Peptides against a protein of PDB entry 2L9B. Designs and how they scored, part 39

Target 1, 91 residues: chain A of PDB entry 2L9B
Amino acid sequence: ANFLSQKFPELPSGIDVNINMTTPAMMISSELAKKPKEVQLKFLQKFQEWTRAHPEDAVSLLELCPQLSFVTAELLLTNGICKVDDLIPLA
Target 2, 91 residues: chain A of PDB entry 2L9B as posed
Amino acid sequence: ANFLSQKFPELPSGIDVNINMTTPAMMISSELAKKPKEVQLKFLQKFQEWTRAHPEDAASLLELCPQLSFVTAELLLTNGICKVDDLIPLA

## One batch from the design tools (peptide; made by RFdiffusion4, then SolubleMPNN)

Design b1_p17_7_s3 (from b1_p17_7, 5 letters changed)
Fold by OpenDDE base, seed 3:
Structure b1_p17_7_s3 (fold): chain B 91 residues (1-91), chain A 17 residues (1-17)
Amino acid sequence: as target 1 above (91 residues)
Amino acid sequence: SKLPEMAYELMGSMPKV
């Protein structure tokens, strides 16, 4: 069993992308935009708090689920919390 | 604490990267 199956057994792995119709980045942006800004910010805050409380698990999670890194970055950017340049060192 | 619920929702609807 891998890390995800042990620590986050209910966590989905994501869905396939039809590259002729969309890109992962576009899809992430679109899905996030479906959430009200209040919900976006609430999630961002909770996720960041969780990350700070569980740094080792967070590192592993984000390595194995880069979608969540994209989500976090997108939320930070679209809500004007940070700039693209702020994320470069983390890539 | 547990991973926020919305993370599970998002991973279900987000693309494989």
Scores: peptide ipSAE 0.656, ipTM 0.928, DockQ to the pose 0.746
Fold by OpenDDE base, seed 5:
Structure b1_p17_7_s3 (fold): chain B 91 residues (1-91), chain A 17 residues (1-17)
Amino acid sequence: as target 1 above (91 residues)
Amino acid sequence: SKLPEMAYELMGSMPKV
């Protein structure tokens, strides 16, 4: 069994996207926008805390689920915590 | 601690990348 199936057995794998209709970035932005700002910020805080507490698992998770990297970046940007230029060194 | 619940919710609607 791979890392995800063992460590996060209930974690969904995501959905297929028709790139002729939308892009992954657009879809992620849209899904996040469905959540109230307070909920977005709470998740961001909790996820960052989890990441700091579990750095090895976090690296593996984000490598296998790049969607969550997009989520984190989008939340930081849309809530005015950082700017696009601040994320460039991390790419 | 466990991965936040919303991560599971989001991954259910996130695009495969």
Scores: peptide ipSAE 0.656, ipTM 0.927, DockQ to the pose 0.722
Fold by OpenDDE base, seed 1:
Structure b1_p17_7_s3 (fold): chain B 91 residues (1-91), chain A 17 residues (1-17)
Amino acid sequence: as target 1 above (91 residues)
Amino acid sequence: SKLPEMAYELMGSMPKV
């Protein structure tokens, strides 16, 4: 079994996108916006804490689920924690 | 520790990239 199926057997792989109707970035922003700010911040904090505690698993997870990198970036930006300029070196 | 539950919820609705 692959890494995801072994470590996170119930983790969904995401949904297909019709690029003529929306983009991944648009969908991610929309889905996150459905959550209250308190929930967004709590998740960001918990996810970052998990990442610090499990760096190797985090690298593998983010490589296989790049959506979560988009999520993290979006949460940082929309909650005013960082600016787009702060993310440029990561591109 | 476990991956936050909301990660599972999000991945269910997140687009494939």
Scores: peptide ipSAE 0.654, ipTM 0.926, DockQ to the pose 0.716
Fold by OpenDDE base, seed 4:
Structure b1_p17_7_s3 (fold): chain B 91 residues (1-91), chain A 17 residues (1-17)
Amino acid sequence: as target 1 above (91 residues)
Amino acid sequence: SKLPEMAYELMGSMPKV
């Protein structure tokens, strides 16, 4: 069994997107915008706490689920926590 | 601690990258 199936057996794999109609970044931004700001912030805080508590699992998760990297970046940016330039060295 | 529930919800609607 792979890392995701062992650690996160119920984690969905995402959906296919026709890049001729939209981009993953656009879709992620749109889906996040459907959540209230308080919900966005609460998730970001909880996810950051989880990441700090499980750094090795977090690295693996974000590598295997780059969507969550986009989510994290988008939440940091849209909530004014960091700037685009702050993310560059992390890419 | 456990991965936040919303991560599961998001991954259900997130595009594959």
Scores: peptide ipSAE 0.657, ipTM 0.928, DockQ to the pose 0.722

Design b1_p17_7_s4 (from b1_p17_7 with A2P A5E E6M I11M)
Fold by OpenDDE base, seed 3:
Structure b1_p17_7_s4 (fold): chain B 91 residues (1-91), chain A 17 residues (1-17)
Amino acid sequence: as target 1 above (91 residues)
Amino acid sequence: SPLPEMAYELMASMPKV
């Protein structure tokens, strides 16, 4: 909570979802899929750049928001950035 | 869980978008 507020000061309040990881990931991915392809790619681009520039913060974010690990994997796959074999460690 | 670190490594190691 403090981490998110500090690193993303303009982040709006979220909403509660199912407590597991799969359902929240599905919901997020579904919402992203409603956006134009160009918007999806732009988001992925900026997230990747941020992740590479802030590795410790990226891990902290993914730890606090475990649903994002699944969303990340799906975005990389569906946008042709990675292959199914690259996801084996996450299975 | 190792998933956050694995997800980071996946994102960081993939080709630049």
Scores: peptide ipSAE 0.272, ipTM 0.832, DockQ to the pose 0.048
Fold by OpenDDE base, seed 4:
Structure b1_p17_7_s4 (fold): chain B 91 residues (1-91), chain A 17 residues (1-17)
Amino acid sequence: as target 1 above (91 residues)
Amino acid sequence: SPLPEMAYELMASMPKV
């Protein structure tokens, strides 16, 4: 999309996953889980920092890619940053 | 949709990674 191209000019083209949001989120999370834990944490760290610094862009990204809301939640949960009760509003 | 905003708030409010 235009937003992604503008904010991430070197981002490669993705693949279309035109199913419910749960499955795409599962796919992304599964691929991330294949990476070393340190890589996962580094990604989460950078994403969190970026999110905090750019709230408007973060919301826009999450609107454009709804699956990332679930991926975000899962990353926070699996890394012990939040608990399941914190995710209830997202359910 | 409120979901993106809620996800943002969750990410932003959680402890620093």
Scores: peptide ipSAE 0.272, ipTM 0.833, DockQ to the pose 0.048
Fold by OpenDDE base, seed 1:
Structure b1_p17_7_s4 (fold): chain B 91 residues (1-91), chain A 17 residues (1-17)
Amino acid sequence: as target 1 above (91 residues)
Amino acid sequence: SPLPEMAYELMASMPKV
């Protein structure tokens, strides 16, 4: 079993996307943006807490799913948690 | 690519949501 299957056994298999990081990131961000603000914040809260508690697993997840690096940045920005200047190193 | 680690650091260093 791969990392995702081991750590998140209930995850769906996912779908094929275009061969780039931008498209899947945009798709994920778009889906999240359809949710109420409270839902978005709750998701961010849980993800942030999880990443802080499991730094090695968080990095492994982001390595395996590079689109999530961009989604993370987008969520932090759109929810007013970080500023554009904080994202410069990711550009 | 350093992006995964950088993204993690960004998430972890931002104010608590």
Scores: peptide ipSAE 0.274, ipTM 0.835, DockQ to the pose 0.048
Fold by OpenDDE base, seed 5:
Structure b1_p17_7_s4 (fold): chain B 91 residues (1-91), chain A 17 residues (1-17)
Amino acid sequence: as target 1 above (91 residues)
Amino acid sequence: SPLPEMAYELMASMPKV
């Protein structure tokens, strides 16, 4: 089994998107933006805690899913966790 | 690509949500 299957065995089927970083990131961010602010913050909280506790797994996930790097940046920005200048290294 | 590590470091370095 691949990384996703091993770490997230209950992961549901996804939606096919074109193979790039920008479009998938935009789509994911758009879906997250449909959720209430409190839901976004709760998700971000859990994701942040998980990544801090599992740095190598977090990097592996982001390597496998490059779109998530941009989603992460946008999520941090739109929820007031970081500033625009903090995102410059990811540009 | 360094983006995964950079994205992780960005998230990990930000204030706790």
Scores: peptide ipSAE 0.275, ipTM 0.835, DockQ to the pose 0.047

Design b1_p17_8_s1 (from b1_p17_8, 6 letters changed)
Fold by OpenDDE base, seed 3:
Structure b1_p17_8_s1 (fold): chain B 91 residues (1-91), chain A 17 residues (1-17)
Amino acid sequence: as target 1 above (91 residues)
Amino acid sequence: MKVPDFDALLAFFEKLF
């Protein structure tokens, strides 16, 4: 295991997808949409709470799993917490 | 390529506290 994986030994490895049929963004969006709103919000809340409490480790986690940035943006948008224009400064 | 396992990630973050 690499250094970042050793920092988060219980971090799940993710799911392999076929690039010929979909993009990571499409797959993530589809999987998130299958979850109840309450579950989506719970994930967002727990992730945000942890990142606020552990900002240095959060940077490491996002380097290890850059997909989490998309997950966060998708959850914020689909649940009406922010608008696309609110995310422009982050791009 | 990999995408996040949403349910596994949720469980992971819940265990961090």
Scores: peptide ipSAE 0.220, ipTM 0.733, DockQ to the pose 0.662
Fold by OpenDDE base, seed 2:
Structure b1_p17_8_s1 (fold): chain B 91 residues (1-91), chain A 17 residues (1-17)
Amino acid sequence: as target 1 above (91 residues)
Amino acid sequence: MKVPDFDALLAFFEKLF
């Protein structure tokens, strides 16, 4: 285990998927969309709450799992919390 | 490629508090 993975020993492993017929973004969006809205919002709320409380650890986590940036953006967009133009400055 | 396990991640974040 590298330094970043050792910092979050309880971080669950992802689900291995075959991307021969899809893209990573499509796969993440598909998996996210399978969750009820209340679960999506709960995930977003807890993740945002944690990142606000622990910004340095959040940076480390996103270095370890950069897909979480896409997940957060997708959750904001699909739940009508954010518009595409709101995210452009962050790209 | 790995995609997030959202249920597991939710549990992970809940335990961080």
Scores: peptide ipSAE 0.222, ipTM 0.738, DockQ to the pose 0.639
Fold by OpenDDE base, seed 1:
Structure b1_p17_8_s1 (fold): chain B 91 residues (1-91), chain A 17 residues (1-17)
Amino acid sequence: as target 1 above (91 residues)
Amino acid sequence: MKVPDFDALLAFFEKLF
């Protein structure tokens, strides 16, 4: 573990995925879609609230777990909160 | 390769508050 992992010792390690069977993006999208809308929005709310309250720690977390950017974008898009065009400037 | 555990991540963020 590096200093980033030590900063977030309770951060889940995630789930092992065989890239020959699926891609990380496919797995994330599939798992998110299985959750009720209320649960998806709750996750998005909590993540956004935390990042707003702790912006520097949020940067560290995204360095440690960059796939969270995809999770956030996916949730925003699939729940109709933003459009693809809204994310283009950030790509 | 690792992908996020959605339920575990939700629990993680709940603990941060």
Scores: peptide ipSAE 0.220, ipTM 0.734, DockQ to the pose 0.664
Fold by OpenDDE base, seed 5:
Structure b1_p17_8_s1 (fold): chain B 91 residues (1-91), chain A 17 residues (1-17)
Amino acid sequence: as target 1 above (91 residues)
Amino acid sequence: MKVPDFDALLAFFEKLF
């Protein structure tokens, strides 16, 4: 494992997807949509709290798992917390 | 390619606190 993986040894491995059948973005959106709103918001809360408490580690985590940027944006948009225009300055 | 396991990620973040 590289340095980033060693930093978060308990980070879940994730789920393999066949890119011939679907894109990672499509799969992420689909899986997130299956979760109740309460669970989606709980995820956002926990990720937000951890990021604020550990900003440098959060950068490392996003380098290791860039999908999390998409996950966060998707949840913010689908739950009406942000609009697309609100995220433009962060891109 | 791997995509996040949402439930596992939630559990991961909960364990960090």
Scores: peptide ipSAE 0.222, ipTM 0.735, DockQ to the pose 0.660

Design b1_p17_8_s2 (from b1_p17_8, 6 letters changed)
Fold by OpenDDE base, seed 1:
Structure b1_p17_8_s2 (fold): chain B 91 residues (1-91), chain A 17 residues (1-17)
Amino acid sequence: as target 1 above (91 residues)
Amino acid sequence: MKVPDVDALIEFFEKLF
């Protein structure tokens, strides 16, 4: 979209996945698990700070790039910050 | 479907933040 191209020109497009072979959560979890916990937490912290500083941009970004919602949720779950039940009302 | 390239996203966020 125009917004993504102009506001976030370096945003990765992601990679194609056959959902019959894997799920987004499985792939994200696997890749994140390879990173040190400190890196995972720092990533989450910075994203939280950015969304707080740029709430309108964050909403637009998540609407146009929903894969980031999976990243956020997976980071929260993997690091034990919240449980699946905590996210159900928001789904 | 598209899923995140985690390494690419980390690099992107490091530049964004």
Scores: peptide ipSAE 0.150, ipTM 0.676, DockQ to the pose 0.662
Fold by OpenDDE base, seed 4:
Structure b1_p17_8_s2 (fold): chain B 91 residues (1-91), chain A 17 residues (1-17)
Amino acid sequence: as target 1 above (91 residues)
Amino acid sequence: MKVPDVDALIEFFEKLF
């Protein structure tokens, strides 16, 4: 068992997609757009707070599950919290 | 390539947080 399976046994595996047909950003944007703005903001806020409270776990989680980095970035951009240029140094 | 299952992630974190 690895860190993720031990700490987060219910963590989703993600969805396989053909990157030649769509990008992760497009998929994430589409799915997030289905959620109310309030839900998006609350999710982002909770994740931010969790990250601050559990920095070591957060780093490990984001490193091992890049999909979460995509989600986080998309939420920040979509909700006007960050500009694309703000995220470039993190890429 | 895997992309996030957004619905599942939201559900997961709603329970985690």
Scores: peptide ipSAE 0.163, ipTM 0.688, DockQ to the pose 0.656
Fold by OpenDDE base, seed 5:
Parts: sequence; structure tokens; C-alpha cells
Structure b1_p17_8_s2 (fold): chain B 91 residues (1-91), chain A 17 residues (1-17)
Amino acid sequence: as target 1 above (91 residues)
Amino acid sequence: MKVPDVDALIEFFEKLF
């Protein structure tokens, strides 16, 4: 089994997106926007807490699951925690 | 590429704690 199967067996597989019609960021932003702000913040808090507790696993997970990077960025942007320019150095 | 199922991701992180 690979790293994902061993460490995170319950990680969702995700949904395929046709990038010729839309970008992953646009789709993720749209889905997140359907959720109340409280739900978005709760998700961000859970992810932040896990990242702090498991920094090496978090790096590996984000490399293997780039969709999570999109989620994190969109949550920060939509809730006004940071601006697009603030994320450019991290891309 | 694959994008997250938002509801599934929320549930996933809830299970980690």
C-alpha cells in the first residue's frame, strides 16, 4: 500500500473536473461558497490543528493531494483572512 | 484533475479528531 492508504485510509478520492471547461480553483470556490461561514471556518480550524500536530505528514499529504492546497487557499480568501497577493509567494 | 468533495473532506477531518 502507498502512503495515502497506510496513513489516511479514509481520505476521499475527490471528483474529476474537466479543466477545459473550468479550473479546479473555480469549482472548489463554488462548492465552498455554498457552505455557511461557520462551516468553512470549522474546516479550516480542523485542518490547521492537524497540520500543527503532524507537520511532516501534512507536507506529504499536500504533495500527494494538491486539491487540499486549493481548499486551504480558497477558504483563506473567501473569509477575508488573506488576499491573493499574500498567497503568491507560497505557490 | 480531481477536486475535493467538500462534504466528504469536512467529514474526513472531523474523523481525525
Scores: peptide ipSAE 0.074, ipTM 0.595, DockQ to the pose 0.667
Fold by OpenDDE base, seed 2:
Structure b1_p17_8_s2 (fold): chain B 91 residues (1-91), chain A 17 residues (1-17)
Amino acid sequence: as target 1 above (91 residues)
Amino acid sequence: MKVPDVDALIEFFEKLF
């Protein structure tokens, strides 16, 4: 937590959800679905480029901020880059 | 549990470049 704030000071904190009411994936999917495909693809592209440019930081970020893994997964699914079954090994 | 604010995340990664 302290590491994240130091290394990524502008990283959004996220929003609180009650996981008993809905899953994180459902929340993220719902929000992404409200965005134009163009916006989704733009986000995905920039995230991909960032991870390539900063692989060590990307690993650290995804370990300490797992909600970003959900975002990435949902974007990949929504845009047909992978299927649900492709993500099962990561669960 | 915290989940991402999608709009904020989009903005965040846009700013990285």
Scores: peptide ipSAE 0.071, ipTM 0.590, DockQ to the pose 0.639

Design b1_p17_8_s3 (from b1_p17_8, 6 letters changed)
Fold by OpenDDE base, seed 3:
Order: C-alpha cells, then sequence, then structure tokens
Structure b1_p17_8_s3 (fold): chain B 91 residues (1-91), chain A 17 residues (1-17)
C-alpha cells in the first residue's frame, strides 16, 4: 500500500498524484465547472472544513496533490469570493 | 492521468465527518 492509501484509506482512486500541477489542476477545474454552483461551493466548503479539522493531513495531501491548491484558488476566484490581488501573498 | 471523479471526492470529504 502506498502512503496515500495508508494515510487516507477512504480516498477515492480518482485523485491523481501527478507532480505536474497545471494539467491535473486544469482538468479538475474543468470538471468542477460542469457542476452547478452549489456543488462547487459544497466541494470548497467540505475541503476547507477538512483542512481546518486535520491541518497536518491537509499539508501532506496538498504536498502530494498540489493541484488541489490551484483548484481551491480557481474556485475562490470563479465564485467571486476573492480577487487575484488577495491571493498574491499566498503564491 | 486519470479523470477526476468529482462526486467521489465530495463524498470522500463528507464521510470524514
Amino acid sequence: as target 1 above (91 residues)
Amino acid sequence: MKVPDIDAIIEFFEKLF
């Protein structure tokens, strides 16, 4: 069993750990864009809640799946929650 | 490269609570 399976036994197999940030992130963003806004916001909400509840696990996940950081930023911008300037300090 | 299963990802996070 790989690290992800051990750390997150219920993690769906659909999450890719490709080191390429742009291509997987663009794909996830594209698939999310096909969903209703409510689903997009629900994804963001659940991800944020999990991150707050499990900060160490979240760091591990985001290091292995950096595309999730990009997707989170894209969702924030697309839904008008923040502006590009708000994310500059985090880049 | 796998196509993300958005519904499965959402369900995963929901099950963590």
Scores: peptide ipSAE 0.068, ipTM 0.595, DockQ to the pose 0.398
Fold by OpenDDE base, seed 2:
Structure b1_p17_8_s3 (fold): chain B 91 residues (1-91), chain A 17 residues (1-17)
Amino acid sequence: as target 1 above (91 residues)
Amino acid sequence: MKVPDIDAIIEFFEKLF
C-alpha cells in the first residue's frame, strides 16, 4: 500500500465497492457515457498496454483502487470487447 | 453508494501514460 502511494502519488482515493458489479457498473457507465468515445478508447488502450508492461503493479493497483476494476469492466463492455456474462465470474 | 471520480481517474491515467 505504501509502495503504490509512493509510486503513484496522484492516484485517486479508493472507494468502497461491493461484490455486485451491476449497480456500480450502471453508475460508471453513466459517467463514462458523458465522455467522448475517443477519450474512453484512449484510456482503455493505454491501460491495457500499461497492465501488460507492469503486471505486478497492475494487480497491486487494482487491489488498492478497486474502482478501477469497474471502470475497466465498463470500458470493455461499452467498446464491445466483452459481454456482461464474461465478467460474472470475476464478481 | 460511493461512485468513483471518473474525471480524476481519467486524468490520472492520461498523465501516467
Scores: peptide ipSAE 0.075, ipTM 0.596, DockQ to the pose 0.429
Fold by OpenDDE base, seed 4:
Structure b1_p17_8_s3 (fold): chain B 91 residues (1-91), chain A 17 residues (1-17)
Amino acid sequence: as target 1 above (91 residues)
Amino acid sequence: MKVPDIDAIIEFFEKLF
């Protein structure tokens, strides 16, 4: 078992998507739009706190589950915490 | 390609705290 399976056995695997029909960003935006802003902010806050408390685990998680990077970026953008230009250096 | 299961991810992180 890899690190994520061992430490986070309940980590979701994601959903298969035909990228010819939609992009990951589009899907994320669509799903996030279904959530109240309060829920989005709460999630972002918790994720932020978790990454601060577990920086090594966070790095491993984002490397092995890159879709979470998209989630984080989209939440930051959607809630006006940063602009697209702020994320360019991270891409 | 896999994209995030937003509901599952939110639930997952909610349970971490």
Scores: peptide ipSAE 0.080, ipTM 0.598, DockQ to the pose 0.661
Fold by OpenDDE base, seed 5:
Structure b1_p17_8_s3 (fold): chain B 91 residues (1-91), chain A 17 residues (1-17)
Amino acid sequence: as target 1 above (91 residues)
Amino acid sequence: MKVPDIDAIIEFFEKLF
């Protein structure tokens, strides 16, 4: 088993899709946006805590699932936590 | 490109976080 399968044994297999990177990110964020605001905020909080505790693992996960970057940005904007101008320095 | 199954990846994140 490679590093990713060892660190994330529950990670599902990917499928080949003839779409750009933004499209799957938008679909994932849309599904998350259907959840209650409290669930969305909990997701962001836990992801922040996990990323701070496991920065190298977080880099590996984001390389494998780059759409997660778009998801977190859209959730921050949707819930009024950030403005578009607030995210520009981070991109 | 290779992308996760959307329903499966959402379930994965719910388990991870």
Scores: peptide ipSAE 0.060, ipTM 0.555, DockQ to the pose 0.415

Design b1_p17_8_s4 (from b1_p17_8, 5 letters changed)
Fold by OpenDDE base, seed 1:
Structure b1_p17_8_s4 (fold): chain B 91 residues (1-91), chain A 17 residues (1-17)
Amino acid sequence: as target 1 above (91 residues)
Amino acid sequence: MKVPDFDAILEFFEKLF
């Protein structure tokens, strides 16, 4: 455990996957697609509100769980909120 | 490797508000 983990003691640890059977990206995309659009948008809303209210903690959270950046990007794309070209500068 | 539990993370954010 590192200091960042101690900062978010209630952060879910996630689920274990075997990367020989599936990639994290595939798993995330699959799980997100199973959720109703309302739930997907609710996640985006809550994450956006939280990052706005706690920008320093948001940086720490993304350092601790980089997968959240993928989750956000995937949801933005699949819900038509942004285009792939909008994310290219971040690569 | 760990991947996010989407429902758990959503609940996590809900607890922050």
Scores: peptide ipSAE 0.186, ipTM 0.711, DockQ to the pose 0.655
Fold by OpenDDE base, seed 4:
Structure b1_p17_8_s4 (fold): chain B 91 residues (1-91), chain A 17 residues (1-17)
Amino acid sequence: as target 1 above (91 residues)
Amino acid sequence: MKVPDFDAILEFFEKLF
């Protein structure tokens, strides 16, 4: 395990995806869509609060698992919290 | 390539608090 993995020992490994058959974005979107809106919003709330409280760790986490950026963006968009144009400055 | 296990990550965040 690298330094980042040691920092988050309980971080899930994730799910292997064959990119020749589907894209990670497609998989993420489909899995997120299966979750109730309340669960999606709860995730956003928890992630936001944690990020505010632990900004350095948040950077490390997103470096280790950059897919979380996509997850967050997807949830913000699909729940109408942000528009695509709102995220452009962050890209 | 790996994608996030959403349920596991949600649980992970819940444990952080």
Scores: peptide ipSAE 0.179, ipTM 0.704, DockQ to the pose 0.674
Fold by OpenDDE base, seed 3:
Structure b1_p17_8_s4 (fold): chain B 91 residues (1-91), chain A 17 residues (1-17)
Amino acid sequence: as target 1 above (91 residues)
Amino acid sequence: MKVPDFDAILEFFEKLF
């Protein structure tokens, strides 16, 4: 447990994935796709609201869990909120 | 390795508000 984990003690541990069977990106995309659109958008809303209210904590969280960056990007793309080209400057 | 539990993460953020 590093200091970042101590900052978010209630952060879920996540789901173990065998990297020989799938990639994290594939797993995340698959799991997101199983959720109703309203649930996807609710997550996006809550995450964005929280990051706006807590920008420094958000940076720490994204360093601890970089997968959340992928989640956000995936949700933005799959729900048509942004285009792939909009993300290119961030790569 | 681990990937986020989407439902748990959603609950986590909901609890923060």
Scores: peptide ipSAE 0.181, ipTM 0.708, DockQ to the pose 0.623
Fold by OpenDDE base, seed 5:
Structure b1_p17_8_s4 (fold): chain B 91 residues (1-91), chain A 17 residues (1-17)
Amino acid sequence: as target 1 above (91 residues)
Amino acid sequence: MKVPDFDAILEFFEKLF
């Protein structure tokens, strides 16, 4: 485990993906779509609250798990919270 | 390659508070 992993020892390892069969993006989108809207919004709420309270740790977490940026963007778009144009400055 | 386990990540964030 690298330094960043040591900072978040309880961070889930995630799910293995065979990139020869599907892309990580497709897998993430598929898994998110299985969740009810209430759960999706709860995730956004918790992630938002935590990142605001711990901005330096949030940078470390996103460095360790950049997929979370995709997760957040996907949820914002699919729930109609923002449009693609709103994300351009953040990409 | 690994992708996030959505339910596990949600639980992770819940435990941060």
Scores: peptide ipSAE 0.182, ipTM 0.709, DockQ to the pose 0.670

